# Peptides against a protein of PDB entry 3T7K: the designs that were tried, part 53

Target 1, 248 residues: chain A of PDB entry 3T7K
Amino acid sequence: KAEKILARFNELPNYDLKAVCTGCFHDGFNEVDIEILNQLGIKIFDNIKETDKLNCIFAPKILRTEKFLKSLSFEPLKFALKPEFIIDLLKQIHSKKDKLSQININLFDYEINGINESIISKTKLPTKVFERANIRCINLVNDIPGGVDTIGSVLKAHGIEKINVLRSKKCTFEDIIPNDVSKQENGGIFKYVLIVTKASQVKKFTKLINDRDKNETILIVEWNWCVESIFHLNVDFTSKKNVLYQKK

## One batch from the design tools (peptide; aimed at target 1 T150)

Design b2_p24_7_s4 (made by RFdiffusion4, then SolubleMPNN; from b2_p24_7, 10 letters changed)
Fold by OpenDDE base, seed 5:
Structure b2_p24_7_s4 (fold): chain B 248 residues (1-248), chain A 24 residues (1-24)
Amino acid sequence: as target 1 above (248 residues)
Amino acid sequence: SDNVMDMSDIDNSTDYKDNITYSE
């Protein structure tokens, strides 16, 4: 059926998109439309898997969702597109009135606002954002909104290798893991990196660390610090925004 | 950083269990 619908076009584009959706297309697509999209080189997946080599995200705007945040870790992210791309494309294809010999939909007309070429270009780098920042091992409090599994998955997608979950009310110094990275000349290394949710946790962890390992470097941040770093695909250590405690 | 992002377009909209953020 899809072949019959597409037969009216003399030439079909190949968009070469492997995509996930967030904040749109909650009802999915019918079988015919999926086949049409497939013939145009557009494959939509329900979930993010590394083996699928995803290169595209559909969203109405920049969103703070797992899928959106992880899309910025694609290798590379080729396109971040509004759902109207698919909507307009399918409308044009199903239209019987248009004597169109060719599909005329340009991907660049549907870019998500705020995701520019500078951001896209950084997804082509051989390293992930937290890897570039010399953050390999982090401590994460267990009471973080969204849950440690989801948050941890996002962080791992962006280069965190080890996530240690802390029971914030019962943890001791021995439960805190160091950020095990080799010293690099061109960047500061924090021995202890922690993501926390409350000021009381800052007081607790700073005391525990300083009492037992007084001269070491500490970085304690909020989740928003990570989000901003992901959105910019850069860690700005000069900014104090969302930093709760820093000892160099 | 050379990249500038308009933070006004960011929201906390979620699909399914993807709510992993909190507002300031």
Scores: peptide ipSAE 0.025, ipTM 0.585, DockQ to the pose 0.060
OpenDDE base, seeds 1, 2, 3, 4: peptide ipSAE 0.022, 0.023, 0.022, 0.023; ipTM 0.581, 0.506, 0.556, 0.588

Design b2_p24_8 (made by RFdiffusion4)
Pose (drawn by RFdiffusion4):
Structure b2_p24_8 (pose): chain A 234 residues (1-94, 102-181, 189-248), chain P 24 residues (1-24)
Amino acid sequence: KAEKILARFNELPNYDLKAVCTGCFHDGFNEVDIEILNQLGIKIFDNIKETDKLNCIFAPKILRTEKFLKSLSFEPLKFALKPEFIIDLLKQIHQININLFDYEINGINESIISKTKLPTKVFERANIRCINLVNDIPGGVDTIGSVLKAHGIEKINVLRSKKCTFEDIIPNDVIFKYVLIVTKASQVKKFTKLINDRDKNETILIVEWNWCVESIFHLNVDFTSKKNVLYQKK
Amino acid sequence: SEEKKEEQEEYVEANIKRREEREE
């Protein structure tokens, strides 16, 4: 059936996209539209799996979804495209000349896309390997944890902020000895006291979640930035 | 959740493997 629709074309381009959509196409398209996309070398997965080697993301804009943030750890991310690409493409299909250049997500330029080819992840480059994360983090620890691990963090230690003792805190073994992601000023006081009491001469970095988000969007951890840094001892 | 745990494990293993390849 889709072949019949495509039989009217002399030649079909191979867009070679392995993509997820975020902020769009939240189920699929109709079955015909889907089979057409595959015939054009466009495959859209429901969720991100490391071994599918996704290279593309469809999104209306830069988004803070788990999918958009993870797309910045594709190996490499080749295309970050507005949904209008698929829309214009299917409209024409129903010769094919829709191109991969008229549909960039504004704010995701080549300089950032290119950093996904780097042989390191953003937090791996920043020597942030093992972190502590408060249990009450918005988005929940499982998701935030998955995004941070997709960006080079190997160990996520979750702290029940009200209950945890110093012994529960894991060092950042790879440089900050202790790295914590927190929600409340109430947590900054408790943690700096605990660590200062027990490991006075060591280094500490305490940041908000937004510090990690900014670092991902830039694919760079800027240690000279005070934005979203709640406490540091270096 | 269990699915997230498995997904996180895959990311960790992939990161380690890529680091080991660079050390070679």

Design b2_p24_8_s1 (made by RFdiffusion4, then SolubleMPNN; from b2_p24_8, 10 letters changed)
Fold by OpenDDE base, seed 1:
Structure b2_p24_8_s1 (fold): chain B 248 residues (1-248), chain A 24 residues (1-24)
Amino acid sequence: as target 1 above (248 residues)
Amino acid sequence: SSEKEEEGKAFVEANRKRKEELEK
């Protein structure tokens, strides 16, 4: 059926998209539309797997979903597109009224607002955002909204290698892991990096660390610090936004 | 909706709530 529908076109574009969707197309696509998209070089996957070499995200806007945040770690992210791309494409293909010999849909007309070429270009870098920031090992409180597994998965996608989950009420100094990064010549390294949710946790962890490991560098941030870093694909250590405690 | 879509919604909502809490 898809072949019959597409037969009216003399030439078919190859968009070469391997995509996931977030915040759109919750009901999926019918079999015919999936086949149409496949013939146009558009493959939509349910889940993110490294083996699939994903290069595209469909979303109505910038979202704080796991899929959206992870899409910024694609190698590279070629396109971040609004769902209207697919909608308009399928509409044009199914249209019987338009004596169209060619499909005339430009991907660049459907870019997600706020994901510009500057962001896309950074996804071509050989390193991940937290790798560039010399953050390899972090401590994460167990009561973080969204869950430690989901948050941890996003962080790992962006270059964090080890995530230590802290039991906020029961943890001791010995439970806190250092950020084990080899001294690079030009970058400040925080020995202890923590993501917390409450002011009481800041007080607790700062005390534990300062009492046992005096004069060491500490960075305590909110989850939003990580999100903003991901959205910009850059860590700004000069900003105090979403930083709860910093000792250099 | 797939189980993963529901998980995604829950994740968004959790992050939204967290943002609101921090802005207070």
Scores: peptide ipSAE 0.011, ipTM 0.356, DockQ to the pose 0.030
OpenDDE base, seeds 2, 3, 4, 5: peptide ipSAE 0.006, 0.005, 0.010, 0.005; ipTM 0.352, 0.338, 0.347, 0.340; seed 2 fails the geometry check

Design b2_p24_8_s2 (made by RFdiffusion4, then SolubleMPNN; from b2_p24_8, 10 letters changed)
Fold by OpenDDE base, seed 5:
Parts: structure tokens; C-alpha cells; sequence
Structure b2_p24_8_s2 (fold): chain B 248 residues (1-248), chain A 24 residues (1-24)
């Protein structure tokens, strides 16, 4: 059926998209539409796997979902597109009224607001955002909204190698891991990096670290600090936004 | 996650309408 539908076009584009969707297309696509999209070089996957070499995200806007955040770690992210791309494309293809010999849908007309070429270009870098920031090992409190698995997965996608989950109520200094990175010429390496949710945790962890490992560098942030860093694909250490405690 | 669900829910109705248009 897809072949019959597409037969009216003299030439078919090859968009070469390997995509996931977030905040849209919750019910998926029917078999015919999937086949149509496949013929146009558009493959939509249910989940993110490294083996799939994903290069595209469909979303109505910038979202804080796992898929959206991880899409910014694609190598590279070629396109961040609104779902209207697929909608308009399929609409044009299914239209019986249009005497169109060619599909006239341009990907660039469907860019997600706020994901510009500057962001896209950073996804072509050989390093990840937290790797560039010299953050390799972090401590994460176990009561973080969204769950440690989801949050951890996003952080790993963006270059965090080791995530230590802290049991906030029971943890001791010995449970806190250092950010084991080699000293680089530019400095700015924090020995202890923690993501926390409460002011009480800040007090606890700062005390534990300062009492046992004096004069070491500490960075304690909220999850929003990580999100903002991901959205910009850059860590701004000059910003105090979402930073709860910093000792240089 | 709860956050993911909340973010997704705001688009459920819009997504439904879009899907209906595609089933034309």
C-alpha cells in the first residue's frame, strides 16, 4: 500500500533520519505510515540505543525528558525537529488533491525553537559536556526526583563515567567518592561533585567533607544545574544559578 | 519518571488531534 501511495511521485527524498520522539506521537504510527517514512529514509525508534546511531529528535519544544536530554548527546545530533515535519509530510503524501510530482518539505523549516546551529555544532565535538568540564565522577542523592536510574543515564550519556548513589540519611564521608580527574592546565577541577535536592543535604555533605578532607574543592548543585548545562552543551562555572555550595 | 509523564501529558490532546488528521 505504501508503494502505491508513493508511486505518484517522480522522485522521493532521502532524509536519512534515525530518530526518537518525545512529547509527541505517543500512540506511534500505523504500519503504512511507518513504511512510507522508511521509504523516505526516516526511521523512528522507540528507545535510545548507541548501536542505532541516532541523529534526530522529534519534540514540540525543548523538554526535560530523558529522551530529549539524551538527544543532545547524539554524535552528532543532525536535526531537532518539531513533529509537524512528520505531520505535514504524511499529509502531503496522503493528499489526493495535490497534483504534486515531488515532495516539498524542507527539514530546516521545522527546527525546534531554541535548538540552533550553535547547539547542533557542539554535538559534533569529540567530547561530552561534562567531560569538557572535568567532571568524571559524581555523587547523587538517592531521593532525587525522576529516579537515580533515569538521572544517571542522562548524566552518563553526557560524559559522566561514574555515578555514586548516596543514601542521604545514612551516608558517611567514606561513601562519598572523589571526582578522579587528572589535573589540567586550566584548573577548575572540583574534587567532590554532588547533586542534591535539599538544603539539609548541603549542610550534611559540606560538614562531612570539610571535617575529613580539609581544603578540598567542592561543588554541590541541583539537578537543574545539569539540565542547563546540557541545554547549552556547556558548563558555566561563573554562574551561581542552581549552585548550592561551591568551594574553589 | 513522574517528570517525564507530566511533560508528556500536556501534549496528549494535541498529539491525538494530529494523529486523527493523519488517519484521513
Amino acid sequence: as target 1 above (248 residues)
Amino acid sequence: SSEKKKLGEEFVEANRKRKEKLKE
Scores: peptide ipSAE 0.022, ipTM 0.464, DockQ to the pose 0.021
OpenDDE base, seeds 1, 2, 3, 4: peptide ipSAE 0.019, 0.019, 0.016, 0.018; ipTM 0.477, 0.484, 0.491, 0.475

Design b2_p24_8_s3 (made by RFdiffusion4, then SolubleMPNN; from b2_p24_8, 14 letters changed)
Fold by OpenDDE base, seed 2:
Structure b2_p24_8_s3 (fold): chain B 248 residues (1-248), chain A 24 residues (1-24)
Amino acid sequence: as target 1 above (248 residues)
Amino acid sequence: SMEKEKLGKEFVEKNRERRKKLLE
């Protein structure tokens, strides 16, 4: 059936998209439409797997979903597109009125607002955003909204190698892990990096670290600090936004 | 917190309308 529908076109584009969707297409696609998309070089996956070499995200806008945040770690992310791309494409293909010899849908017309070439270009870098920031090991409180698994998965996708989950009420200094990164001559490496949710946690961890490991560098941030870093694919250490405590 | 995967109302409506048209 898909072949019959597409037979009216002289040439079919190959979009070469391996995509996931977030905030759209919850009900999926019918079998015919999936086949149509496949013939056009558009493959939509249910979940993110490294083996699939995903290069595209469909979303109505920038979202703070796991899929969206992880899409910025694709190697590379080629396109971030609005779902209207698929909708208009399928509409054009199913249209009986338009004697169209060719599919005329340009991917560039459907870019998600805020995902520009600068962001896309950074996904081509050989390193991940937190790797570039010299953050390898982090401490994460167990009561973080969204759950440690989801948050941890996103962080790992962006270059954090080790996530230590802290039991906020029971943790001691010995439970806090250092960010094991070789000292760069120019400084700027934080020995202790923590993601917390409450001011009380800031006080607790700051005290624990300062009492036991004096004069060490500490960075305590909110989850939003990570999100902003991901959205920009850059860590701005000059910004105090979403930083709860910093000791250089 | 992480945003839930939700379609905006406008998008859902547009998508429904477009799906209806596509199914016709």
Scores: peptide ipSAE 0.033, ipTM 0.480, DockQ to the pose 0.018
OpenDDE base, seeds 1, 3, 4, 5: peptide ipSAE 0.013, 0.026, 0.022, 0.024; ipTM 0.381, 0.514, 0.481, 0.492; seeds 3, 4, 5 fail the geometry check

Design b2_p24_8_s4 (made by RFdiffusion4, then SolubleMPNN; from b2_p24_8, 9 letters changed)
Fold by OpenDDE base, seed 1:
Structure b2_p24_8_s4 (fold): chain B 248 residues (1-248), chain A 24 residues (1-24)
Amino acid sequence: as target 1 above (248 residues)
Amino acid sequence: SEEKKKEGEAFVERNRKRKEELEK
């Protein structure tokens, strides 16, 4: 069926997209449309797997979903596209009225607002955003909204090697792990990095660390600090936004 | 621990090498 539909075109584009979707296409695609997309070099996956070498995300806008955040860790992310790309493409292909010999859909017309070339270019870097920031090991409170597994998975995709989950009410100083990064001459490396959810946790952890490991560097942030860092593919240590406590 | 220190050093060294490769 797909071959018959596409037979009217003398030349077919190869878009070379390996994509996931978030915030769109919840009902999926019918078999004919999937076959059409496949013939055009568009393959849509249900989940993110490293082995699939994904290079594209479909979303209506910038989202804070696991899929969207992880898409910014693709190597590289080639395209971040609105779902209208697929909609218009399929509409053109199924149109009986258009005596079009060629499919005329440009990917660049469907870019997600806010995902610019500067962001895309950073996905070509050999390092991940938190790796560049010298953050290897972090402490994460267990009561974080969204769950430690989801949050941890996103953080790992972006270069965090070790996620230590803290039981906020029961943890002691011995439960807090240091960020095991050797001192570089010019690098502001924080010995303790923590993601917390409330002010009482800031008070608790600052006390625990300062009482037992005096004069060490501490960074305590909200989840939004991580999200903003991911969206920019850069950690700005000069910004106080979403930073709850910092000791240099 | 000595192992953690070595792991940290290896991490930093990998990052340094990657940065150098990007600058070429």
Scores: peptide ipSAE 0.000, ipTM 0.307, DockQ to the pose 0.069
OpenDDE base, seeds 2, 3, 4, 5: peptide ipSAE 0.000, 0.000, 0.000, 0.000; ipTM 0.301, 0.297, 0.286, 0.293

## One batch from the design tools (peptide; aimed at target 1 C21 T22 G23 T150)

Design b2_p25_1 (made by RFdiffusion4)
Pose (drawn by RFdiffusion4):
Structure b2_p25_1 (pose): chain A 234 residues (1-94, 102-181, 189-248), chain P 25 residues (1-25)
Amino acid sequence: KAEKILARFNELPNYDLKAVCTGCFHDGFNEVDIEILNQLGIKIFDNIKETDKLNCIFAPKILRTEKFLKSLSFEPLKFALKPEFIIDLLKQIHQININLFDYEINGINESIISKTKLPTKVFERANIRCINLVNDIPGGVDTIGSVLKAHGIEKINVLRSKKCTFEDIIPNDVIFKYVLIVTKASQVKKFTKLINDRDKNETILIVEWNWCVESIFHLNVDFTSKKNVLYQKK
Amino acid sequence: FEDYFEDLEEKNKEALEDAEKNQLP
C-alpha cells in the first residue's frame, strides 16, 4: 500500500535517520506514513537504546526532556531536526526534495553537535565520575540518574538527605573528592558539616541539577562558572 | 490530507505542552 504511494516516484532518497522524537509524535503516525518513512531510510524508535545507535532527534525546540538531554550523548548526534521535516516530507509524498538543512532546531549549532563525536562524555571529560544525588531530586533519581550516566557518570549514589551519614557518601574516584547534587540549602549545610568533620582537607563540589543541564546543553563543564554552584572547596 | 496534517500539527502542539510540563527542571 505504501509501495503504491511510492511507486509514483522515480527514485527515493535515503535520509538514513535513526531518531527519537521528544515534544512531538508521541505515539507514531498512521501505518502508511510509517512504512513510507522506513522506505526513505527514516526509522523512529519509541525509547533510546544504546545499541540502536540513534543519530537524530526530532524536537520543536531545545527541551529539557530526558530524550533531548540523552540525544546529546548520541555517538554521534548527526541531526537535530524540527518536526516540520517529517511533516513537509509526508506532505510532499502524499520528485522528493525535502532537505536536511532547512529544519535545524534553533540554538543547536554545529559546534555543539560536533562535540558528540568526541571520544569522551561531557562529565567524563570533567573528571566527574561518581556522584551523590539527593533522593528528593525533581524528576526522580531513576531518570536523572539515567541521563547523567548517559553522559559519562559511572556511579550514582542516592542519599536519603534527612537520614544519611558521612559513611553513606561516596567519593568521586577517577579533581573534586566529593560531588553532590542537591535540592535544598538545608542539604548543603548538612553535607558540608559532615564532610568537613570527617575529611577536613578534601575537596567538595555541591551543585544544583541545573548545573548538570547547562553542562549537557553546552557539552562542557565550565568550572569557572558560579551559576548553579551552591558550595565548592578546592 | 490537509485536515490530517492540521490535526497532526495540533497533536504536536499538545505533545510539546505535555513535554514542557513533564520535562526535567

Design b2_p25_1_s1 (made by RFdiffusion4, then SolubleMPNN; from b2_p25_1, 10 letters changed)
Fold by OpenDDE base, seed 3:
Structure b2_p25_1_s1 (fold): chain B 248 residues (1-248), chain A 25 residues (1-25)
Amino acid sequence: as target 1 above (248 residues)
Amino acid sequence: IEEYFKKLKEENKKALELALKNSLP
């Protein structure tokens, strides 16, 4: 059926998209449309797997979903597109009235607002955002909204290797792991990096660390610090935004 | 065809609403 529909076109574009969707196409596509998209080089996956070499995200706008945040870790993210790309493409293909010999849909017309070439270009870097920031091991409080598994998965996608979950009420200094990174010449390395939710946790962890490991570097941030770093694909250590405590 | 795409747009609206509810803080 898809072949018959596409036979009216003299040439078919190959978009070379391996995509996931968030905030759109929850119910997927019918079998014919899936086949049409496949013939156009558009493959849509239900879940993110590294083996699929995903290069595209479909979303109506920038979202704080797991899929969207992880899409910024694609190697590279080639396109971040609005769902209207698929809709308009399929409309054009199914249209019997249009004497179109060619599919006339430009990917660049469907870019998600706020995902610019500067962001896309950073996904071509050989390192992940937190890797570049010398953050490999973090401490995460267990009471974080969104859950430690989901948040941890996002952070790992962006180059954090080890996530230590802290039981905020019961943890001791011995439960806190250091950010074990070799001194690289060009970056501020924090020995202890923590993501917390409450001011009481800041007080607790700063005391625990300062009492037992005096004069060490500490970075305590909110989850929003991580999100902003992901959305910009850059860690700005000069910004105090979403930083709860910093000792250099 | 038009009804199908209308439905798809409506479903996408619902999908966005759901995504917003399931968004990380």
Scores: peptide ipSAE 0.617, ipTM 0.957, DockQ to the pose 0.933
OpenDDE base, seeds 1, 2, 4, 5: peptide ipSAE 0.616, 0.615, 0.616, 0.616; ipTM 0.957, 0.956, 0.956, 0.956

Design b2_p25_1_s2 (made by RFdiffusion4, then SolubleMPNN; from b2_p25_1, 13 letters changed)
Fold by OpenDDE base, seed 5:
Structure b2_p25_1_s2 (fold): chain B 248 residues (1-248), chain A 25 residues (1-25)
Amino acid sequence: as target 1 above (248 residues)
Amino acid sequence: IEEEIEKLKKKNEKDLEEALKNSLP
C-alpha cells in the first residue's frame, strides 16, 4: 500500500531520522504511515535505547519529560522537531490533488522553539554535560519528586556514572559518597555533590560533611539546577540559581 | 484524509496535556 502511495513521487527524500516522540503521537501510527515514514528514512521508536543511535526528538515544545531531557544526550541530537513535520508530510503524501513530483518539506522549518543550533552543536561534543562539569558521582535524596529511578536515569544519560540514593531521615556521613573525579588542573571539583528537596536536608548534610570532613568542597542543588544544566548543555558554576549551598 | 489529520492534531493536543502532567518537577 505505501509503495503505491509513494509511486506518484519521482524522488523521495531520505531524512535519516531515528526518533522518539514526547507530548505527541502517543498512539503511534498506522501500519501504512509507519511504512511511508520508513521509506522516507524516518524511524520512530517507542523507547530510548542507546543501541538504536537515536538522533531526533519530536515534541510540540521544550518539555520536562524523561524522553525530552534524555534526547539532549543523543550523540548527536541532529534534529528537535515539532510534530507538525510528520503531520504536514503525511498530509502531502496522502493528498490526491497535488501533482507533486517531489515532497517539499524542509526539516528546518519545524524546529522546536528554544532548541537552537548552539544546543544541537553541544550534543556533538565527545563528553556529556555533567562529565564536562566534573560531576560523576552524586547523592540524591530518596524523597525527590519524580522518583529516584527516573531522575537517576536522566542524570546517567547526561554523564553521571554513580547515583547514591540517600535515605534523608536515616542517613549518616558514611552514607554520603564523594564525587571521585581526577583532579583537573583548572576546574573547581566539588568533593560532595547532592541533590535535595528541602532546606532541612541542606542543614543536615552540610553539618554531617563539615563535622567529619572539614574544609571539603560541597555543592547542594535542587533538581532544577540539573534541568537548567541539561537544557543549556552547560553547567554554569557562576549562577546561584537553584543552588542551595556551595562551599568552594 | 483531512479528517484523519484533524483527529491526529486533536490527539496530539491531548498527548501534550498528558506529557505536561507527567513532566518531571
Scores: peptide ipSAE 0.574, ipTM 0.945, DockQ to the pose 0.939
OpenDDE base, seeds 1, 2, 3, 4: peptide ipSAE 0.572, 0.571, 0.573, 0.572; ipTM 0.945, 0.944, 0.945, 0.945

Design b2_p25_1_s3 (made by RFdiffusion4, then SolubleMPNN; from b2_p25_1, 13 letters changed)
Fold by OpenDDE base, seed 1:
Structure b2_p25_1_s3 (fold): chain B 248 residues (1-248), chain A 25 residues (1-25)
Amino acid sequence: as target 1 above (248 residues)
Amino acid sequence: IEKYYEELKKKNEEDLKKALENSLP
């Protein structure tokens, strides 16, 4: 029983972690270890639900998984930890050798490389990354690798309200939605934002828009533009990286 | 106990490989 194992400690930490895992612990934990983790205030969930108020992710490194990308949208993400935290914690708890009065594990020793305090601090902001960038409505090509549902779900988690799926071969100008954002006095707003996969799509959409809605602002990017924006929790409009077409 | 958690580490290495395969492009 977890209680008997934990009874050797005078005081138990409360880590207050509500976590998901990616790239680790796919098979979960045994019943005793789950009970131990629960008594330490560590709850691990199989899936991301807003109602669970998740604040932590376990992963060995930065990953391009749906779970990892969505974890950066947690409000806030308190910790991004390597799975070794759980392993070392459980090892210490199960150790019979040391009459440890206290659990001596520092969460900061297990931070995922590249998820620093600057990233964590941005998850405390009242807005999402694409919301801050004035991107509310986007057009997404239907042939995107990873699928429109998964990619769309990640983008929505990061503040995109509306995702319009374009059938790249059949779409007309009327199928393209504008990014309807109230004019902020000092912010560059792109009227049309598109995520595409091919140069031929860039040529098609630029022609359709420029022929019908002349002089409007257009941003056409690759999926990697979104990923980089998520990993930095910032949209850098000065960067040309992963930008296929821009008209200001 | 040590053996169990070493096996868990090995499983995590496999999970990482699978996660990389299933990563978004």
Scores: peptide ipSAE 0.667, ipTM 0.965, DockQ to the pose 0.889
OpenDDE base, seeds 2, 3, 4, 5: peptide ipSAE 0.663, 0.665, 0.666, 0.666; ipTM 0.964, 0.964, 0.965, 0.964

Design b2_p25_1_s4 (made by RFdiffusion4, then SolubleMPNN; from b2_p25_1, 14 letters changed)
Fold by OpenDDE base, seed 4:
Structure b2_p25_1_s4 (fold): chain B 248 residues (1-248), chain A 25 residues (1-25)
Amino acid sequence: as target 1 above (248 residues)
Amino acid sequence: LEERIKELKKKNEEDLEKALKESLP
């Protein structure tokens, strides 16, 4: 059926998209439209798997969903597109009125606002954002909104190797892990990196660390610090935004 | 086709609302 619909076009584009969707197309597509999209080189996956070599995200805007945040870790993310791309494509393909010999849809017209070429270019880097920032091991409080598994999965996608979950009420100094990175000469390395939700946790962890491991470097941030770092694909250590405590 | 496109757009609006609820803080 899809072949018959597409036979009216002299040439079919190959978009070479391996995509996931967030904030759109939750119910997927019918069999005919999936086949049409597949013939145009558009493959849509339900879940992010590294083996699928995903290169595209469909979303109406920048979202703080797991899928969107992880899409910025694709190697590379080639396109971040609005769902209107698919809608307009299907509309043109199913339209009997237009004697269109070719599909005239430019991918660049459907870019998600705020995901520019500067962001896309950073996804071509050989390292992940937190890897570049010398953040390998972090401490995460167990009461973080969104859950430690989801948050941890996003952070791992962006180059954090080890997530240590802290039981905020019961943790001791011995439960806090150091950020074990080899001293690279040119980067501010924090020995302790913590993501917390409350000012009381800042007070607790700063006390525990300073009492037992004096003069060590500490970075305590909110989850928003991580999100901003992901959205920019860069850690700005000069910014105090979403930094709750910093000791250099 | 027009109805189907309208339905897809409506569903996408609903999906956005769901995604906003599922969004990480």
Scores: peptide ipSAE 0.578, ipTM 0.950, DockQ to the pose 0.921
OpenDDE base, seeds 1, 2, 3, 5: peptide ipSAE 0.575, 0.576, 0.577, 0.577; ipTM 0.950, 0.950, 0.950, 0.950; seeds 1, 5 fail the geometry check

Design b2_p25_2 (made by RFdiffusion4)
Pose (drawn by RFdiffusion4):
Structure b2_p25_2 (pose): chain A 234 residues (1-94, 102-181, 189-248), chain P 25 residues (1-25)
Amino acid sequence: KAEKILARFNELPNYDLKAVCTGCFHDGFNEVDIEILNQLGIKIFDNIKETDKLNCIFAPKILRTEKFLKSLSFEPLKFALKPEFIIDLLKQIHQININLFDYEINGINESIISKTKLPTKVFERANIRCINLVNDIPGGVDTIGSVLKAHGIEKINVLRSKKCTFEDIIPNDVIFKYVLIVTKASQVKKFTKLINDRDKNETILIVEWNWCVESIFHLNVDFTSKKNVLYQKK
Amino acid sequence: SLEEYFEKLEEENEEALEEAEKNAL
């Protein structure tokens, strides 16, 4: 059936996209539209799996979804495209000349896309390997944890902030000895006291979640930035 | 019609965008 629709074309382009959508196409398209996209070398997965080697993301703009943040750890991310690409493409299908250049997500330029080819992840480059995360983090620890691991963090230690003792805190073994992501000022006081009491001469970095988000959007951890840094001892 | 299909698809995308913004991390 989709072949009949495509039989009217002399030649079909191979867009070679393995993509997820975020902020768009939340189910699929109709079955015909889907089979057409595959015939054009466009495959859209429901969720991100490391072994599908996704290279594209469809999104109306830069978003803070788990999918958009993880797309910045594709190996490599080749295309970050507005949904209008698929829309214009299917409109024309129903010769094919829709191109991959008229549909960039504004704010995601080549300099950022190109960093996804780097042989390291953003937090791996920053020597942030093992972190502690408060259990009350907005988005929940499983999701935030998945996004941070997708960006080079190997160990996520979850702290029940009200209950945890110093012994529960894991060092950042790879440089900050202790890295914590927190929500409340109430947590900054408790953790600096605990660590200062027990490991006075060591280094500490305490940041908000937004510090991690900015670092991913820039694919760079800027240690000279005070933005979203709640406490540091270096 | 195709026009109605693509208009509906755009509206669904707007709703999906609003939902994605609401559930932003």

